Peptides against a protein of PDB entry 3PUK. Designs and how they scored, part 29

Target 1, 227 residues: chain A of PDB entry 3PUK
Amino acid sequence: ERGLKSVVWRKIKTAVFDDCRKEGEWKIMLLDEFTTKLLSSCCKMTDLLEEGITVIENIYKNREPVRQMKALYFISPTPKSVDCFLRDFGSKSEKKYKAAYIYFTDFCPDSLFNKIKASCSKSIRRCKEINISFIPQESQVYTLDVPDAFYYCYSPDPSNASRKEVVMEAMAEQIVTVCATLDENPGVRYKSKPLDNASKLAQLVEKKLEDYYKIDEKGLIKGKTQS

## One batch from the design tools (peptide)

Design b1_p17_1_s4 (made by RFdiffusion4, then SolubleMPNN; from b1_p17_1, 8 letters changed)
Fold by OpenDDE base, seed 1:
Structure b1_p17_1_s4 (fold): chain B 227 residues (1-227), chain A 17 residues (1-17)
Amino acid sequence: as target 1 above (227 residues)
Amino acid sequence: EVEEELEKLYEKIKKYE
């Protein structure tokens, strides 16, 4: 039993692959660092083949055009990944692929979104945010993708206090995406000693969970579930 | 074997960082 891995895979399958799948059509899939880790954690190449992916490519690499095939971009909403996408479709005369389906793992900032719209909107068949910003490790274990989180959370330098807050905010957002994926509003348990980092993070998670379920699409307030 | 292919891709991505 894969537990959390199977849940994440089902989410990706329904939100990404089923959303753009056409019978008999194969796509090239473009991945970045995070989405490579994500897919590696919850599926096999054979699973991707079954979903209509013929080839996986690194978005950061210079690639030869395959103009007859559509491309599925499963990427993080970062300037680096977006810039690579724009290189593929920014020129009207030199598009690398027939069309693009873009699925972001998290909220895409307006600045990046507007940049995409301005340059290559005609090439995009789909652009969606799926809100999966964590890596499942085991049935009940996951990791977060927050660069330098350990450094800032445990820095003795008071000048890093503002950055520590930003990091904790990002971690809390990712934990909420796990809960959303599992359709849970759990109680939060933590070890608080010797630092108060765990307590602060728990408070942020609880607040964000409350906000998330208050504004859900169904207008339902979900009570606390099992941790 | 399939996991190995994804791992290889991961290593390739790291080279472009």
Scores: peptide ipSAE 0.019, ipTM 0.494, DockQ to the pose 0.023; fails the geometry check
Fold by OpenDDE base, seed 3:
Structure b1_p17_1_s4 (fold): chain B 227 residues (1-227), chain A 17 residues (1-17)
Amino acid sequence: as target 1 above (227 residues)
Amino acid sequence: EVEEELEKLYEKIKKYE
């Protein structure tokens, strides 16, 4: 059995590094909080060097320009990370790098895409979404990146019901990305405790898995796996 | 030294939150 970390690394290698790799070319890689955690969980700096990354930088920091080098942005599709990217390329005078390759860890909302296209499309050589919005911990363990999930899921306040639903949807989506990364379509199992949160989440995951695996990459219907 | 760069970057990112 392949460990979750190795599977995640292989996915990133094929979807990101192999996609933008150019012989003899080194890039600066920009990371945010999530992608720093993600890469640290499944690779070493030596691995990144082998993939043509000379240095890694914090996207949130005001960095010195390196105008002769291209930049690889591996970031979350959040307003904060996108705004930092826009500061790097938003004006010709403030352009920090030669060009940008952007890889988002999840679906980027149209509003953010449009904002990027309107301001710095000429600087972008590649823009791609990859579906890795989780952190691998152990061989079969991962963590989700859903802010305030615990608070809203267990809040007794009925006014939080709508937000709870949003959180559940986000969690379900991230679980599906795990399955997609592992190339698995499992039957969902859960244990119910005093709250019916597990059942609700399971239903959402099942529905999303069904939709995702309706047609595989080759146009074939994918059956359920035994994970 | 190079092997610890990701960890160092994580700490730096926390600084800018």
Scores: peptide ipSAE 0.021, ipTM 0.494, DockQ to the pose 0.022
Fold by OpenDDE base, seed 2:
Structure b1_p17_1_s4 (fold): chain B 227 residues (1-227), chain A 17 residues (1-17)
Amino acid sequence: as target 1 above (227 residues)
Amino acid sequence: EVEEELEKLYEKIKKYE
């Protein structure tokens, strides 16, 4: 077993590449900051070539149109990434690619989704959420992509309390994506410290896990697993 | 940072090509 990295790769392969695969078709893949890190952590360029990706592009950069090719957007559901996508397809006369397959790493807010629908729905062949919002580091270790998480979680400034909660929610969501990827519903464990951060995060994770498995597409409710 | 990570990815590809 190759550990968490291999599991993540298999998930991406199944959820993204297999989902949009056409025989003999090559795609341009657009990545943002997070998905670049994600793929770099769990695959090689040769792996991407095998999946029919000919070119990888940074979604934030100006790119030359390749109108004969379809584009695979593997991006975070953020305003920045969505805006970059919309620039590629917002104008009928200036579409950069033939069509788009969009795969979001996490839940896409309705506001962003509606913005996409309003602007370029006809250009989109697929839009899917794959729920991988973490970076695998080791077989049992992963990192979360939450800006300034450490600062807000450990800030003694009471003015940061609201932001701390937002950060913890984001962290909890990402941890749930790990569990979903691993097909686990673990009992949450933590060390108690002077701060209640670990306990609060644990509660959030447990709640989100419950919600996730309750609404699972497979209709499966999993019991607690070891992890 | 995105560019750096893309470069790393490209380098990984080159190693295996």
Scores: peptide ipSAE 0.020, ipTM 0.500, DockQ to the pose 0.020; fails the geometry check
Fold by OpenDDE base, seed 5:
Structure b1_p17_1_s4 (fold): chain B 227 residues (1-227), chain A 17 residues (1-17)
Amino acid sequence: as target 1 above (227 residues)
Amino acid sequence: EVEEELEKLYEKIKKYE
């Protein structure tokens, strides 16, 4: 397989599965709405089996305990997903799994992290942010997961201005994760619409790219690439 | 949608169990 899907899969394999792999060990994997879509877009069930995943479960659903198995949580850093995790490990007597490996798709806010740390620290073997907040569609096509983005970006109501900014920031961050995944620092191009949304988004992306590559995982500064 | 996708994955898992 070639293109963005294979790159995304390779990153997930390296950042998640290889990170927590133990020879002969099977894990239950817990997914939320976003990560279900993400994995469905870039891998097959056979791939997950090869990575030591025996069962995939929806984190939002009530599940029966499997106390002898470790759980791999591949989830977004949202209050909803975190709350579901906390339900699985919040009580010593009610732990659903033997231990947890948590991999967040994006930066986890300190508030959520502290909540996890305060409640479930002893059950967590790993907690890592892997910075994949997009869904690959084709070799160079992807979709963003920003709820109500269209509504707020195009709302004529001035009262939504603050929320529009939040949405723009979220979109920009997700675009930067694509660039980081591909190890690229592209020049940003956009087509202007009746609103200046595209221009604003482009500026945010450029700024975030600059910030990212000042202090990236390798400590490298990259010049502009063509993409 | 999530439930449907997960269900499809479960079916695939069962095939290989």
Scores: peptide ipSAE 0.018, ipTM 0.492, DockQ to the pose 0.019

Design b1_p17_2 (made by RFdiffusion4)
Fold by OpenDDE base, seed 4:
Structure b1_p17_2 (fold): chain B 227 residues (1-227), chain A 17 residues (1-17)
Amino acid sequence: as target 1 above (227 residues)
Amino acid sequence: SYEERAENVKEFNKEKE
């Protein structure tokens, strides 16, 4: 079986680079914290060069304009990353690049996307949600990017219940992205914990998997598989 | 839902074509 890193890279290549590739065209790629880690985990700079990326820039940093080049934003759909994008294209005077291709690592909330549309739609050539919200470590091994997940999930404080739910939702979402990346519709298995967090997470994952595969671009509903 | 979330972006791309 191919390593998870290879699978992730292949997905990124297909979903992002092939999607916006134009012969002879080079782009600047803007990354945020998550996508920096993601790409670092599954590719080399030479790989990105082969995909037509000349320079990688951190979206959070102030950058000099390169107005003759198009930018590929590979970012998480967070207010922070989006705000940085908006600074790059939100006004004519502030446009740093010729145009933008935006690829979100996850579903972009409508509120956030609408904000983008309202301010800089004309600058955007394409926007796509690629649904990769995990960091591959090894074959079939990954890490989730959910802040304070451990703290809230295992917090004995009832006041954290709402936050716990949000965190579990986020984890479930990211697990689904793994499944989507691996083209798997697994039967969810878990070891019960005293707080039954595993059960709750399992339920969330199952629900999200069902929802995801119902709208799968392949138009196929997959049966449960082992994973 | 996933469907709802995807629709906005999909429609946006269609408008760009």
Scores: peptide ipSAE 0.260, ipTM 0.814, DockQ to the pose 0.796
Fold by OpenDDE base, seed 2:
Structure b1_p17_2 (fold): chain B 227 residues (1-227), chain A 17 residues (1-17)
Amino acid sequence: as target 1 above (227 residues)
Amino acid sequence: SYEERAENVKEFNKEKE
């Protein structure tokens, strides 16, 4: 299937499940709010079972320890999700799981990553950034997970200018993850409106695309593609 | 930067292998 959902699933399968696959091993998968939505949009529980996931748990909830099983954390690189992870492994005496595989949906800030390394490095078997920070809706339609994006982007209040920039930055990052997932370096197109939001976002996307492909796994600079 | 982040994670994983 050529739809965005299938592409996203294939990416997750390859980047996450295949990466940590061990024959005969079942894992508990920990999800946050975003990754719950992400997986629900592109797979079924049966698919996850086939990938060696026995149960799915919400990282934000109190969970019973399953110390004999390894945990697969598929989470966003947010302070909230990271803090929950740290609670699971921060104490030597109270580790909830045998070990952790961590897959972030986006680039993890160094501050968060360093915090993880400092507290629970020994518990981590793998840490990877897979760069999928969008929800596939249709074949070529996706939604971004940026809280209050509409409010801040369209706010006429100058006091929101700083927040608007943060939101646009986050949106641009997520759009880049779409492009990366689709293996595309598109020419950015937008419709002009009275506000310069579209232009600003386009510029941010272009810059981030350049940065991303400069350091891609293949070390190849991809030309612009039409999509 | 993206480069710095990528290297940090890569180095971490190398230490685990």
Scores: peptide ipSAE 0.243, ipTM 0.806, DockQ to the pose 0.798
Fold by OpenDDE base, seed 5:
Structure b1_p17_2 (fold): chain B 227 residues (1-227), chain A 17 residues (1-17)
Amino acid sequence: as target 1 above (227 residues)
Amino acid sequence: SYEERAENVKEFNKEKE
């Protein structure tokens, strides 16, 4: 089995770099906090150079315009990252780059996407949701990016119930992205039910897996696999 | 659902082709 890092890199190469590749063209790549960690975990700068990336920039930082170059935005579908993008291409500001390719690590909410369309649609050559919302660590180990997940999931305080549900939803979403990346549809199993967290999360994952594979472009509905 | 969310982006890309 190939390590998870190599699988993730292959997915990014296919879904992002191959998707916007033009022969002889160099791009500036814009990353946010999550995608910086993601790429750092599964590739080297030399790999990015081979994919036509000349430089990497932090989307949150003030940057000088490079109007002759196209930009590849590999970012999370968050208000913060999107707002930074909008500053680069929004109607109220000068365009920092020639054009944009946007690749979201997960599904972009319609409200957020509509905001992008309304502001700078003409500057965008392509927008794609690639569904990689985890950090690969080891061959079968990954890290979820869900703030305060441990605290809310194990909180006995009823006042945290609403936040707990949001956290579980986010975790389930990210687990599905792992499955999608590995091309798996596992039968979800759990050993413990502290405060029914495991069962609730399992149910959410199963539901989301079903939804994901229904719309899979490959048209392959997979049965439950061992995992 | 995933289906609902994917439609918006899909339509957008079609318009760019």
Scores: peptide ipSAE 0.241, ipTM 0.804, DockQ to the pose 0.813
Fold by OpenDDE base, seed 3:
Structure b1_p17_2 (fold): chain B 227 residues (1-227), chain A 17 residues (1-17)
Amino acid sequence: as target 1 above (227 residues)
Amino acid sequence: SYEERAENVKEFNKEKE
């Protein structure tokens, strides 16, 4: 079943494509490594064509300018992806596209966002954070995108403790985006053995869920759902 | 908080409307 894939696609359609859609207008879409995997997991090229995307380009690659077309950037809020965007619009003489719509898969750090504003503000028509930082596999299965998560979580070396905490935070954030996508505030369940990683992660998830739903679109604190 | 983190982007979009 593709239940989760369908939910993710519907969210992207609403949050990204419907948000920047103009009748009769085609856009070039720029993707990074994560968003390429994300879209590949939940849609087809025909779906993107229906949403007004004529061409998909890799943001990391050198690309020929198409100055008459607007660009839709669907990217992760990382220094690498942001730097590539800045190369496309950082110089007036070297602008790759007519204008940009930027949709981040997660919260963009202020440092990165401020860098964008300082260099490219006039070229940007809209910027939005949509909070989808996982890959749907099937109806109830998803994959987290946290580099070296396994290594640091299961490292016996105490010197990795600080990095382990960073990884746990990143994992918790991505799990919360799943819950947000599904519009659920679940009770967190875990198996604690052999390590306490699951317990720590559960606590982080619970805390972040509380923070998220305090400021949900409805302005309501959502109670725990059955899950 | 999530609210605080979203403020910068929200303000930017308001300026574009």
Scores: peptide ipSAE 0.252, ipTM 0.812, DockQ to the pose 0.725

Design b1_p17_2_s1 (made by RFdiffusion4, then SolubleMPNN; from b1_p17_2, 8 letters changed)
Fold by OpenDDE base, seed 1:
Structure b1_p17_2_s1 (fold): chain B 227 residues (1-227), chain A 17 residues (1-17)
Amino acid sequence: as target 1 above (227 residues)
Amino acid sequence: SLEEQHKKLEEFNKELE
């Protein structure tokens, strides 16, 4: 079953590829670690070719300039990925590509956004956030990408309490992106353990879902759905 | 907020046109 994978692919196709598509134009696509996993989970290279992508490149690697082609950056809003982008376009004489379309998988912090605007705005044709911060594995199964989540969530050390909260916050945000992608406001289920991390996470998700749907484009209040 | 961010990006994209 490919239900969630298909939904994710459809979202990417609409939000990214259709958004920047020009007839007869081929682009180079730049991916980071997360987006490589994301695309690998929900599409094939043949699908990307159909969307006008000639080749995919790793943003972290040193790449030869292809100055006649435009680049599609599908990346996470991290300092590392942004810095790699800035290196590609930071100097007029050292531009790797003709122009850039940037699609972030999540909210781009103002600090990074302002840095991009200040240095590379003339090279950018589009900048958008698509709000997909999860990896679909099965029809109804997904994986969160939160570094060190296991370590901090299960740490008995009280000194890690603050970091645990940050990790759970990040996890909750990613779960909300799943719900947004599926257009769902689910009732959250969890199994309680002695540390009750699942309960805390559920509360964070519920709060964030409420916030998300209150400010959605349609201003619609959705009831809880089953997931 | 998401709304503020959306507005910011829309304004930026208008400048890019």
Scores: peptide ipSAE 0.264, ipTM 0.845, DockQ to the pose 0.549
Fold by OpenDDE base, seed 5:
Structure b1_p17_2_s1 (fold): chain B 227 residues (1-227), chain A 17 residues (1-17)
Amino acid sequence: as target 1 above (227 residues)
Amino acid sequence: SLEEQHKKLEEFNKELE
């Protein structure tokens, strides 16, 4: 079995780099906090060079314009990352780059998407969601990026119930992205806990998996597999 | 929602061509 890191890299290569590849063209790649960690976990700078990336820049930092080069934005669909992108291409500011290819790691909310369309559509060459919202650690180990997940999931305080549900939804979504990346539809297994958090999460994952594969571009509905 | 989003993105990318 190929390690999760290699699978993730292959997915990124296919979904991002191959998607925007032009022969002889070099791009600047803009990363946020999450995608920096993601790429660092599954590739080397030499790999990125082979994919036509000359420089990696942090989207949150002030950067000098390189107007002759196109930019590849590999970012999370967050207000912060999107706002930084908008600053690079917005009508009120000079364009920092020639054009933009945008690849979101996950579902981009309509509010953010509409904001991008309204402000920067003329500068965008591609906008895609690749659905990788996890960090590969080991062959079958990954880390979810859900703030305060531990606190809310294990909180016995009823006042945290609403936030707990939000956190569980986010975790379930990220688990589905792992499954999608691995091209698997696993039968969900869990150990019951006193607060039944595992059961609730499992149900959410199963539901989201079903939804995902029903609408998969490949049109392939997979049965439950061992995992 | 994902289906709708994919459709929106597809339409958007078509407009970008």
Scores: peptide ipSAE 0.265, ipTM 0.848, DockQ to the pose 0.639
Fold by OpenDDE base, seed 4:
Structure b1_p17_2_s1 (fold): chain B 227 residues (1-227), chain A 17 residues (1-17)
Amino acid sequence: as target 1 above (227 residues)
Amino acid sequence: SLEEQHKKLEEFNKELE
């Protein structure tokens, strides 16, 4: 069985690099905190070079313009990352690169998407969501990037209930991205906990899986699989 | 919805062509 890292890399290669590849063209790739971790977990710099990436830059840092090169933004759909992108292309005078290809790791909220469209659409050549919101550790093992997940999920304080729900929603979404990446529609299994968090999360995952596979890019409804 | 999101992105990318 191929390791999760290999699967993730293959997905990124297909969904991102192959999608924007032009023969003989090199790009600068902009990464945020999450995508830095993601790529670091599943590829080497040599792999990126093979995909036409010459330089990797941190989107959060001030960067010198390279106006002759196109930029590949592989970023999370967060206000912080989007704002950094907008600074790169928001004004003609501040345009750092020739053009941008944007690949989001998850669903981009309408608010952010609209902001991008309104400010720098002319600089964008591609905008795609690839739905990889996890870090592969090993085969069939991954970590979720949900801030304070443990704290809120296991908080005895009722005042954290709303935040707990948000966190669980985020976790469920990321689990779905794992399933999508692995091309799996698993039956959800869980061990019940005193706070029934596992059950709630399972329900969220099941719901999201159903929604995802109903509108699968392949147009296929997959049956439940073991996982 | 996911469907709406996909549609929006598709439409946007068409505009970018």
Scores: peptide ipSAE 0.305, ipTM 0.863, DockQ to the pose 0.664
Fold by OpenDDE base, seed 3:
Structure b1_p17_2_s1 (fold): chain B 227 residues (1-227), chain A 17 residues (1-17)
Amino acid sequence: as target 1 above (227 residues)
Amino acid sequence: SLEEQHKKLEEFNKELE
């Protein structure tokens, strides 16, 4: 079953494609490593064509200018992806596209956001954050994108404790985005052995879920749902 | 906070219109 994939696709369709859709207009879509995997997991090229995307390009690669077309950037809020965007619009003479719609997969740090504003504001038509930082595999399975998560979580070296905490926070954030996507506030279940990592992660998830639903669009605190 | 972030983005998008 592709239940989770369908939910993710519907969210992207609503949050990204419907948000920037103009009748009769085609866009070039720029993807990074994560969003390439994300879209590949939940849609086909035919689906993207129906949403007004004519071509998909890798943001990291050198690309020929298509100055008459607007670009849809669906990218991660990373220095690498943002730098590539800035190269596309950083100078008037070097603009790759007519204008840009930017959709980040997660929270964009102020440092990166300010850098974009300072350099490319005139070229931007829309900037939005969508909270999808996971890859759907099947109806109830997803993959987290946290670099070196396995290494730091299972490292016996105490010197990695700080990095482990950072990784745990990142994992918890991504799990919360899954819950948000599914519109669920689940009770967290875990197996604690052999390490307490699962317990710590569960606590972080619970805390972040509480924070998320306190500030949700409806301003309603949702109770725990059965899951 | 998430609320502050949403507000920031909303304000920015208003400027882009």
Scores: peptide ipSAE 0.279, ipTM 0.852, DockQ to the pose 0.570

